Peptides against a protein of PDB entry 8BZL. Designs and how they scored, part 4

Target 1, 228 residues: chain A of PDB entry 8BZL
Amino acid sequence: SYDRAITVFSPDGHLFQVEYAQEAVKKGSTAVGVRGRDIVVLGVEKKSVAKLQDERTVRKICALDDNVCMAFAGLTADARIVINRARVECQSHRLTVEDPVTVEYITRYIASLKQRYTQSNGRRPFGISALIVGFDFDGTPRLYQTDPSGTYHAWKANAIGRGAKSVREFLEKNYTDEAIETDDLTIKLVIKALLEVVQSGGKNIELAVMRRDQSLKILNPEEIEKYV
Target 2, 242 residues: chain B of PDB entry 8BZL
Amino acid sequence: SRRYDSRTTIFSPEGRLYQVEYAMEAIGHAGTCLGILANDGVLLAAERRNIHKLLDEVFFSEKIYKLNEDMACSVAGITSDANVLTNELRLIAQRYLLQYQEPIPCEQLVTALCDIKQAYTQFGGKRPFGVSLLYIGWDKHYGFQLYQSDPSGNYGGWKATCIGNNSAAAVSMLKQDYKEGEMTLKSALALAIKVLNKTMDVSKLSAEKVEIATLTRENGKTVIRVLKQKEVEQLIKKHEEE

## One batch from the design tools (peptide; aimed at target 1 A24 K27 T76, target 2 E21)

Design b1_p8_5_s3 (made by RFdiffusion4, then SolubleMPNN; from b1_p8_5, 3 letters changed)
Fold by OpenDDE base, seed 4:
Structure b1_p8_5_s3 (fold): chain B 228 residues (1-228), chain C 242 residues (1-242), chain A 8 residues (1-8)
Amino acid sequence: as target 1 above (228 residues)
Amino acid sequence: as target 2 above (242 residues)
Amino acid sequence: SLADRLFE
């Protein structure tokens, strides 16, 4: 069956394992990314942290480097592998090129990694999509999305995970120059977008903000409530 | 869905890894293992199922393994897989110590093994390990720690958790009785006995069927101790009197 | 579900 072959095209040209990996992504919690004028914002749906779970170990948004962060949807263990590889590459780039990676560069690296796992027999695709945000050295904010196939594109705003469709529809309607005119408005846009799929308001949202020439900031629940 | 059960490295049409799920399901039938984090220590409590008269008395623990001077783990699932993974944990810890001349941080050890587990879910010709682990440890970064990992290579930190048979019920009980910030090792031991008494498929909890290890700090050193049967008996007796 | 634990 073509469905079981990792690297075999179907008669109609489909790579089923890649498509199925994309379905795996839809089982992940929703993540949203928005590029503002001088800000990039990532928001994720917090799974109800099980009582007695250490919150420190439940992070859906991670830094890849000082100027790049990533949110993901899909298989958590797969994500860890990708994150680690990306972090190593970021550090390697700093050593070899003597500059931080561009957001595009690291996105392409991740995409290439994913693509290789779609073409090699004996390896299944990564079951994750990622939103990668950050600033290039010139201060330009960037947002990229990658999927299990290894494709990547630049976005103004995008969403991944179980609620991605609804969030994207919201963003398509509400992403305007006016809506991102200020940092605060950009943050509000992300929160509003997430609220399309997240119940119980700000308590179930994790929000990360990166401003130009600033480090990644994860907002606390109180800060998020101010925007709700 | 059964058609996709034969190969370990494929997604189902719904994006599921059934072999990983099945491995996790299998672990649900294994002996119960509990972990509880306290302010002054951390403990593992495990069900001992293999009580054979011919077992060598020197066998200190069936399910609890010392990994290094600062960490121990308990296992639920396939014994052979557990042996491989526990050995790997020891090797990773020793290699780190050799390279950096300091003990491996707890989470790093857990993560290293989890990366191996994940690989066995992604690479062809491999099956998932049919093992979940609880890790207890101490390091200078985070102090006392408790982690859980599963066949997927996912892990998390916990204040208290359970794997194996009746784990869901055990976790529910832990959620009810665990007092955050006020848990002493003594209280944790009592809680462990309470939970095991209710979740183990035994008419009466006996010391011969329970293994307990504690990890504490004494004089700036980590002490990992497996409780003697008499100590466990005393804990059980105390619980019965309450 | 067990499946849900695999995904974030």
Scores: peptide ipSAE 0.298, ipTM 0.801, DockQ to the pose 0.758
OpenDDE base, seeds 1, 2, 3, 5: peptide ipSAE 0.282, 0.190, 0.281, 0.035; ipTM 0.748, 0.665, 0.765, 0.650

Design b1_p8_5_s4 (made by RFdiffusion4, then SolubleMPNN; from b1_p8_5, 3 letters changed)
Fold by OpenDDE base, seed 4:
Structure b1_p8_5_s4 (fold): chain B 228 residues (1-228), chain C 242 residues (1-242), chain A 8 residues (1-8)
Amino acid sequence: as target 1 above (228 residues)
Amino acid sequence: as target 2 above (242 residues)
Amino acid sequence: SNADRLFA
């Protein structure tokens, strides 16, 4: 059956394993990315951390390099593989090119990696989408999305995971130049967007903020509550 | 030549990896293993099911494996798969020690194995490992640690957790009785016995049916000790008196 | 569920 074939096109031109991998992404908790004027913000729905679980080991937002951060939705173990590959590439690029990666470069690398896993009979697709944010060396804020197919695009704002549709609909209505006029407003926009799908407010949200020429900052719960 | 193995764990139409889920289900039928982190140590307690009269009573841990001087693990699932994974853990740890002249950090060892597990869920010609592991360890970075990993290659750090038969019930009991910041190894041992007594499919908990290992620090060295049967008997007796 | 544990 075509639906069980990893690399075979259906008669209508579908790659079912890629489509099914996209369904896997929808099982992940929601992640949101917003590009502001001089800020990029990632917000994620905190999956209910088990009471006895070490919070240190539960991260949906990770740095790829000093200038690039990623949030993901889908298979956690698959994400770890992609993250590690991306980190190695970022370091390799610094060593070989003597400059940090552009956000597009590392996105394209991740996308190419994903695409290769759709075209090999010996590999299933990655069950993850990613939001990749950061700053290029010129100080331009960037937001990219990748999916299991290896497709990538630049965005002003986007969402992935189980609540992505509702969050995107919210962002389409509320993403304006006025809504991102300041860093604080941009952060507030992300929180409002996540609140469309996250219950119990700021306690279930993790936020990462990267400002121009600054390192990634993970906001603590108290800082998040100030924006709610 | 890329081995185009035709059999790969594939996504269902709903985006599920059923082979991984089924591997996890298989683990649910294995003997109970629990881990508890304390302030002064960490422990593993495991159900011993293979009580064969002809088994040499030698301190053979059926389910608890020393990985290196600073780490041990307990396994639930397919024994042959467990043997492969525990051997791989030892090899990874030794290669690291050889390369860096220091013990591998606990989480790094766990992650290395989890990457292998994940690969067996993604690459052709491979099936998921039918094994979950609990890891206990000490390192200079985080001190005493407890980790759990599953067939997917996912892992997490824990203060207390359980795998195998009745693991959900065990975890519920651990959540109820675990006192964060106040857990001594002594209290952790008592809690382990309490939970095992309630979750094991046995009429009566006996020392012959339970393996317990503790990991402590003494004089700046890690000490991994398997409790003697008499020590386990005393723990059970104490629990019965409460 | 086991399925839910696989996803983040």
Scores: peptide ipSAE 0.398, ipTM 0.801, DockQ to the pose 0.800
OpenDDE base, seeds 1, 2, 3, 5: peptide ipSAE 0.361, 0.391, 0.390, 0.373; ipTM 0.759, 0.794, 0.794, 0.767; seed 5 fails the geometry check

Design b1_p8_6 (made by RFdiffusion4)
Pose (drawn by RFdiffusion4):
Structure b1_p8_6 (pose): chain A 225 residues (1-47, 50-199, 201-228), chain B 238 residues (1-200, 205-242), chain P 8 residues (1-8); non-standard residues A62 YCM
Amino acid sequence: SYDRAITVFSPDGHLFQVEYAQEAVKKGSTAVGVRGRDIVVLGVEKKAKLQDERTVRKICALDDNVCMAFAGLTADARIVINRARVECQSHRLTVEDPVTVEYITRYIASLKQRYTQSNGRRPFGISALIVGFDFDGTPRLYQTDPSGTYHAWKANAIGRGAKSVREFLEKNYTDEAIETDDLTIKLVIKALLEVVQGGKNIELAVMRRDQSLKILNPEEIEKYV
Amino acid sequence: SRRYDSRTTIFSPEGRLYQVEYAMEAIGHAGTCLGILANDGVLLAAERRNIHKLLDEVFFSEKIYKLNEDMACSVAGITSDANVLTNELRLIAQRYLLQYQEPIPCEQLVTALCDIKQAYTQFGGKRPFGVSLLYIGWDKHYGFQLYQSDPSGNYGGWKATCIGNNSAAAVSMLKQDYKEGEMTLKSALALAIKVLNKTMLSAEKVEIATLTRENGKTVIRVLKQKEVEQLIKKHEEE
Amino acid sequence: SNADLLFS
């Protein structure tokens, strides 16, 4: 089989294929995640008439208690999502507990890291925001990128214009903003309206403590706008 | 040998996949192919690129392939690659029926093939398939459905779409004329002739298939030349 | 563009 080293070091210690994978993420639609007191919210920018909205969604459930949003190559994302879904079931089988948000994040990150050091393969061209609750009810938000690095965040953005949205969230992520569920959803819509020039072209989802993923209707989003 | 390896599965500096993009260029030079969803069925309209006089026409169709009892598809791009992929689609549909004893839902069949196409872009060092497919079908979950896939393995559901030559012009005509939720098969057939009239008219130059439900069973039929010649006459009056 | 379709 094909064994060419695709990801290699360059002078100065750069891994060019990873950096190029990060460029693929910037070409992706904006995704925003906010961790609230008892709620986590994901929002994504949408690119069309005659298209079925159900089939092209950027927010996916990995397990009953964990879901994710992504930016970058949509085909690579389907592969990573299905790999994580299989791992969530393997964990329930072996430990008899649902996966912690951190556990599945670590798994997705290590999968991505393996694709930066394996022969015959290019890196995954996606970043992911992963949200959910732990056994003790603690809300979580993690980010993964193509290098395999992962971190926890109070709020974050990935994809096109992520830097601007991040700077908005830094100034606006306060206790007042995450005091209630309505204000937590509002902060995500405001963060997206910063780069979407729009309001009717946004998808949004909410996850509450042990209540599973709820995707909001267009009519419910129009009320906030 | 590193010297002769064209490295078909790497990123460009901008995060682009050049072989995938070049494959999409090949599809844009293929015969026009479009699909339209309606309340009582789905249809595929395709430009025949085999319009030579000395051809025999031995099959019931040239560009439209039955995948299983409830599904058919059409292709744009490299014909040989399309043969490999359509054979694999039939195998996936049969593997699902064997396992679950029920037909594969349409989206599950598209996802399964797209995973194969995505793998060719990430590892193996091979050129990708130069094929875009339109899928039409019916399942107990979502009823009548239309899907499109491209060489990277991306797919999407559509009420109407077009692939191949002059597809951008065709998508424009569909946005103007397609009445969302009010289309019947007869009106969708009229719109298909209208669209192919601009982007290309003769019955020998086109191929039309319809998918409908009759007595709880799926019917996939290629329209005879007589029915197509009558549809072309009905439009010229407009 | 064809490039944009990768991210659709």

Design b1_p8_6_s1 (made by RFdiffusion4, then SolubleMPNN; from b1_p8_6 with S8E)
Fold by OpenDDE base, seed 4:
Structure b1_p8_6_s1 (fold): chain B 228 residues (1-228), chain C 242 residues (1-242), chain A 8 residues (1-8)
Amino acid sequence: as target 1 above (228 residues)
Amino acid sequence: as target 2 above (242 residues)
Amino acid sequence: SNADLLFE
């Protein structure tokens, strides 16, 4: 059957394993990315950390480099592989090119990696989508999304995971120049977007903020509550 | 040309990896393994099911494996798979020690194995390992640690957790009785006995059916000790008196 | 469910 073939096109031109991998992404908790004027914000739905689980080991937002961070939705183990490879590439780039990666560069790298896993007979696609945010060396904020197919695009705002559709609809309506006029408003927009799908408000949201020429900051719950 | 291997773990139409889920289901039928983190140590407690009269009482724990001087693990699932993974853990730890002249950090060892597990869910010609592991360890970075990993290559750190048969019930009990920040190794041992007594499919808990290992620090060294049967009997007796 | 444990 075409649906069970890793690298075979269906008669109608579909790669079913890629499509099914996209369905896997929808099983992940929601992640949102928004590009502001001088800020990029990632917000994720906190999977209720099981009581007795070490919170340190539960993170959906990961730094790839000093200027780039990523949120993902889908298979956690797959994400770890992608993150590790991306981190290695970021470091390699610094060593070989003597500059940090652009957000587009590392996105393209990740996308290429994913694409290769759609074309090899011996590999299934990665079951993850990623939101990749950061700043280029020129200070331009960037937001990219990748999917299991290896496609990538630049976005002003986007969402991935189980609540992505609702969040995107919200963002399409509410993402305006006025809504991102300030850093605080941009953060507020992300929170509001997540609240479309997250029931318990600020306690179940993790936010990462990267401002121009600043390191990634994970907001604590108290800081998030100020925006709610 | 890489031959198409139909045995590759693939996505279902709904985006599920059923082979991984089935591997996890298989683990649910394995003997119970429990881990508890305390302030002054960490422990593993495992159900011993294979009490065959003809088994040479090998002094070694059937389900608890020493990985290096600072780490041990317990396994639930397919024994042959467990042997492969535990050997790999030892090899990874030794290679690290050789390369860096220091013990591998606990989480790094766990992640290294988890990457292998994940690979067996993604690459052709491979099936998921039918094994979950609990890891206990000490390192200079985080002190005493407890980790759990599953066939997917996912892992997490825990204060207390359980894998294998009746693991959900065990975890529920641990959530009720675990006192964060106040857990001593002594209290952890008592809790382990309490949970095992309720979750094991046995009429009466006996020392012959339970293996317990503790990991502590003494004089700046990690000490991994498997409790003697008499010690386990005493713990059981104490529980019965309460 | 086991399925839920695989995804984040």
Scores: peptide ipSAE 0.372, ipTM 0.802, DockQ to the pose 0.818
OpenDDE base, seeds 1, 2, 3, 5: peptide ipSAE 0.336, 0.229, 0.352, 0.224; ipTM 0.764, 0.673, 0.777, 0.677

Design b1_p8_6_s2 (made by RFdiffusion4, then SolubleMPNN; from b1_p8_6 with F7Y S8L)
Fold by OpenDDE base, seed 4:
Structure b1_p8_6_s2 (fold): chain B 228 residues (1-228), chain C 242 residues (1-242), chain A 8 residues (1-8)
Amino acid sequence: as target 1 above (228 residues)
Amino acid sequence: as target 2 above (242 residues)
Amino acid sequence: SNADLLYL
């Protein structure tokens, strides 16, 4: 059947395994990315960490480099592979080019990796989407999204995972120049967007903030509550 | 062969990896293994099912494997798969030691194996490993550690957890009785016996049906010890008196 | 469910 063939187009031109990998992404908890003026913000729905689980081992937001971080939705193990490859590439780029990667560069790398896994009969697609945020060396904030197909686009704001549709609808209505006028407003926008799908408010949200010329900061719960 | 490459674990229309889920289901039929992290050590306790009279008992443990001087694991699932994975863990640990002249950090060993597991869920001609593992270890970075990994190549750190038969019930009991920050190895051993007594499909818990290993630090060295049957008997007896 | 454990 075409649906079970990794690298075979259906008669109507669909790659079913890629589409099904996109369905795998929808099983992940929601992640949101917003590009502000001089800030990028990632927000994720915290999967309820099981009592007795070490919270440090449960992360949806990962640094790829000093200037780039990523949130993902979908298969956790697949994400680890992608993250590791991306980290290696970021370091390799620093060594070979003597500059950090641009956000677009590393996004394209990840996208190319994903695409290759859609074209080999010996591999299934990655079951993850990613929001990749950061700053280029010129100080420009960037937000990209990748999906299992290996497509990527730049965004002002976007969401992935189970609640992505609702969050995107919210962002389409509420993302304005006024809503991102300040760093604090941008953070508030992300929180409000996540609250469309997250029931318990600030306790179930993780936020990562990267400001221009600053390192990634993960907000603590108390800091998040100030914006709620 | 190209034909085997076509038998990759594939997504269902709803985005599920059923072969991975089925591998996880198979693990539910394996004997119970639990791990508990304490302030002064970490332990594994496992159900011993293969009590065959003709089995040469020279094996220190059926389900608990020493990986290196600082780590051990317990397995639930397909025995042959477990043997392959435990061997791979040992090889990874030794290669690291050779390369860096220091023992591999616990989480790094776990992730290395998890990457292998993940690959068996993504690359053609391979099936998922039908094995979950509990890892106990000590390293200079995080001290005593407990990890769990599954057929997907996912893993997590735990204060206490369980895999295999009745694992959900065991985890529930651990959540009730585990005292964070106050857990001694002694109390952890008692808790292990308590949980096993309730979750094992046995009428009465006996020392012959339970394997326990502890990992402690003595004089700046890691000590991995499998408890003697008499020690396990004493733990069971103590539990019965409470 | 086992399925839920695979996704984040």
Scores: peptide ipSAE 0.397, ipTM 0.792, DockQ to the pose 0.780
OpenDDE base, seeds 1, 2, 3, 5: peptide ipSAE 0.360, 0.260, 0.386, 0.267; ipTM 0.746, 0.690, 0.780, 0.697

Design b1_p8_6_s3 (made by RFdiffusion4, then SolubleMPNN; from b1_p8_6, 3 letters changed)
Fold by OpenDDE base, seed 4:
Structure b1_p8_6_s3 (fold): chain B 228 residues (1-228), chain C 242 residues (1-242), chain A 8 residues (1-8)
Amino acid sequence: as target 1 above (228 residues)
Amino acid sequence: as target 2 above (242 residues)
Amino acid sequence: SNADRLYE
């Protein structure tokens, strides 16, 4: 059956394994990214950390470099592989080019990696989508999304995971210049967007913010509640 | 080429990796392994199923493996797969030591193996390892640590957890009885016995059916010790008296 | 479910 072939087109021109990998992404918890004027914000739905689990080891938002961070939805183990590869590339770029990567560059790298796993026999696609945010060296905030196919696009705002549709609909309605006029408003927008799909408010949300010339900051629950 | 594709772990139409899930299900039928983190140490307790009279007494541990001076693990699942993975863990740890002239951090060792596990879920001609592992260790970064990994290559840190047969029930019991911040190694041992007594489908828990290892720090050195049968008997006796 | 543990 064509459904079981990793790199074979269906008669209708479908790459089923890529499509199925996209379905895997939908099983992941929701992540949202928003580009503000001078800020980028990532928000993720916290899975209820099992009692007795170390929260340190459960992270959906990670730094790729000082100027780039990523949130993902889908297979956790797959994400780790992608993250590690991206981190290595970021460091390599610093060594070879003597500048940090642009957000677009590292996104393209990740996308290319994913694409290769859709075309190589004996490899299944990565079961992850990613939101990649950060600042270019010129201070421009960027947001990119990549999916299992290896496609990538720049966004003002986007969402991935199980609640992505609802969150995107919210963002389409509410993302305005006024809504991102300040850093605080941008953060509020992300929180409101996540609240469309997350129950029990700020306790189940993780937020990360990156401002121009600043490192990634993960907000604590108390800080999040101030925006709710 | 087509034959190899059929042997690759692939996504279902719903985006599931059934071979990984099935591997995890298989592990659920393996012997029970417990891990408990305490303030002053960490322990592994494992069910010993193969009690054959002809087994050489030299088998100190069937399910608990020393990885290096600072780490040990227990396994649930396919024995042959476990042997391969535990050997790989040892090799990774040694290579790191040689390269950096310091012991590998606990999480890095776990992650390295998890990357291997993940690869076996993504590359053709490979099947997932039918093994879950509990890792105990100490390093200068985080002190005493307990990790769990599964066939997917996913892992997490835990205060207490269980893999193998009746793991869900064991985890529930651990959630009820684990006292955060107040757990001593002594209390952890008692808890381990309590949980095993309830989760193992035996009329009476015996020392011959349980392997326990502790990891502690003494004089700035990590000490990994497998409890003697007599020590385990004493723990069981104490539990029965309560 | 085992499936739920694979995805974040």
Scores: peptide ipSAE 0.366, ipTM 0.812, DockQ to the pose 0.782
OpenDDE base, seeds 1, 2, 3, 5: peptide ipSAE 0.340, 0.364, 0.352, 0.352; ipTM 0.767, 0.795, 0.779, 0.788

Design b1_p8_6_s4 (made by RFdiffusion4, then SolubleMPNN; from b1_p8_6 with L5R S8L)
Fold by OpenDDE base, seed 4:
Structure b1_p8_6_s4 (fold): chain B 228 residues (1-228), chain C 242 residues (1-242), chain A 8 residues (1-8)
Amino acid sequence: as target 1 above (228 residues)
Amino acid sequence: as target 2 above (242 residues)
Amino acid sequence: SNADRLFL
């Protein structure tokens, strides 16, 4: 069966393991990214941290470098591998090129990594999609999305995970120049988008904000509630 | 579902890794292991199932392994897989110590093993390890720590958790009785006995069927101690009197 | 479920 072969095309040209890896992404909780004028915002649906679990060890948003952050949806362990590889590359780039990576560069690196895992008979695809946000050195805000296939695109706004379709539909309707006119409005847009799929309001949302020339800020629950 | 369980490295049409899920299911049939974090220490408590008269008494612990001076783990699942993973943990810890001249941070050791576990779920010709682990440790960064890892290579930190047989019920009991910020090692030991008494498939809890290890700090050093049978008996007796 | 534990 073609669906059981990692790197075999179906007669109709499908790579089933890649498609199935995309289905794995849909099992992840929702993540959303929005590019504002001078801000990038990542929002994620907080998976209810089990009582007695250390919240520190349950994160969907991570820094790849000082100027780049990533949110993911899908297999948690796969994500860790990708994150670690990306972090190493960011540091390597700083060392060898003497500049931080561009958001596109690190996205392309991640995408290439994923693609290689679709073309090796000895490896399954990564079961993750990622939203990668940050600022280029010139101060340009960027948002990219990658999928298990190793494709990547630049976005104004996008979503991944189980609620991604609903969130994207919301963003398609509500992403306007007016809606991102200010940092606060951009944050509010992300929250509103997440509220399409997240129950119980701001308590189940994690938000990360990166402004131009600023480090990643993870908003506390009280800060999020101000925008709800 | 059954058609996609034969190959380790294949997603199902719905994006599931059935071999990983089945490995996790297999662990549910293993002996119960508990971990509880306290303010002044951390403990592992494990069900001892293999009480054979012919077992050499030299094995003080069947399921609890010292990894280095600052860490120990307990295992649930396939014994042979557990042996491989515990050996690898020791090797990773020693390589780190050799390279950096300091003990490996607890989470880094856990992560290193979890990356190996993950690889066995992604690379062809490999099966998932049929083992979950509880890790207890101390480091200068986070103090006392408790981690859990599964066959997927996922891990998390915990205040208290359980793996193996009746783990879900044990976790529910821990959630009910664990007092965050007020947990002493003494109270944690009592809680461990309470939970094991309710979750083990035994009519009466006995010291011969329970292994307990504690990790504490004394004079700026980590002390890992396996409780003597008499100490465990006393804990059980105290629980029966309450 | 075990399946749910694999995903974030």
Scores: peptide ipSAE 0.429, ipTM 0.807, DockQ to the pose 0.783
OpenDDE base, seeds 1, 2, 3, 5: peptide ipSAE 0.395, 0.420, 0.417, 0.089; ipTM 0.772, 0.800, 0.795, 0.685

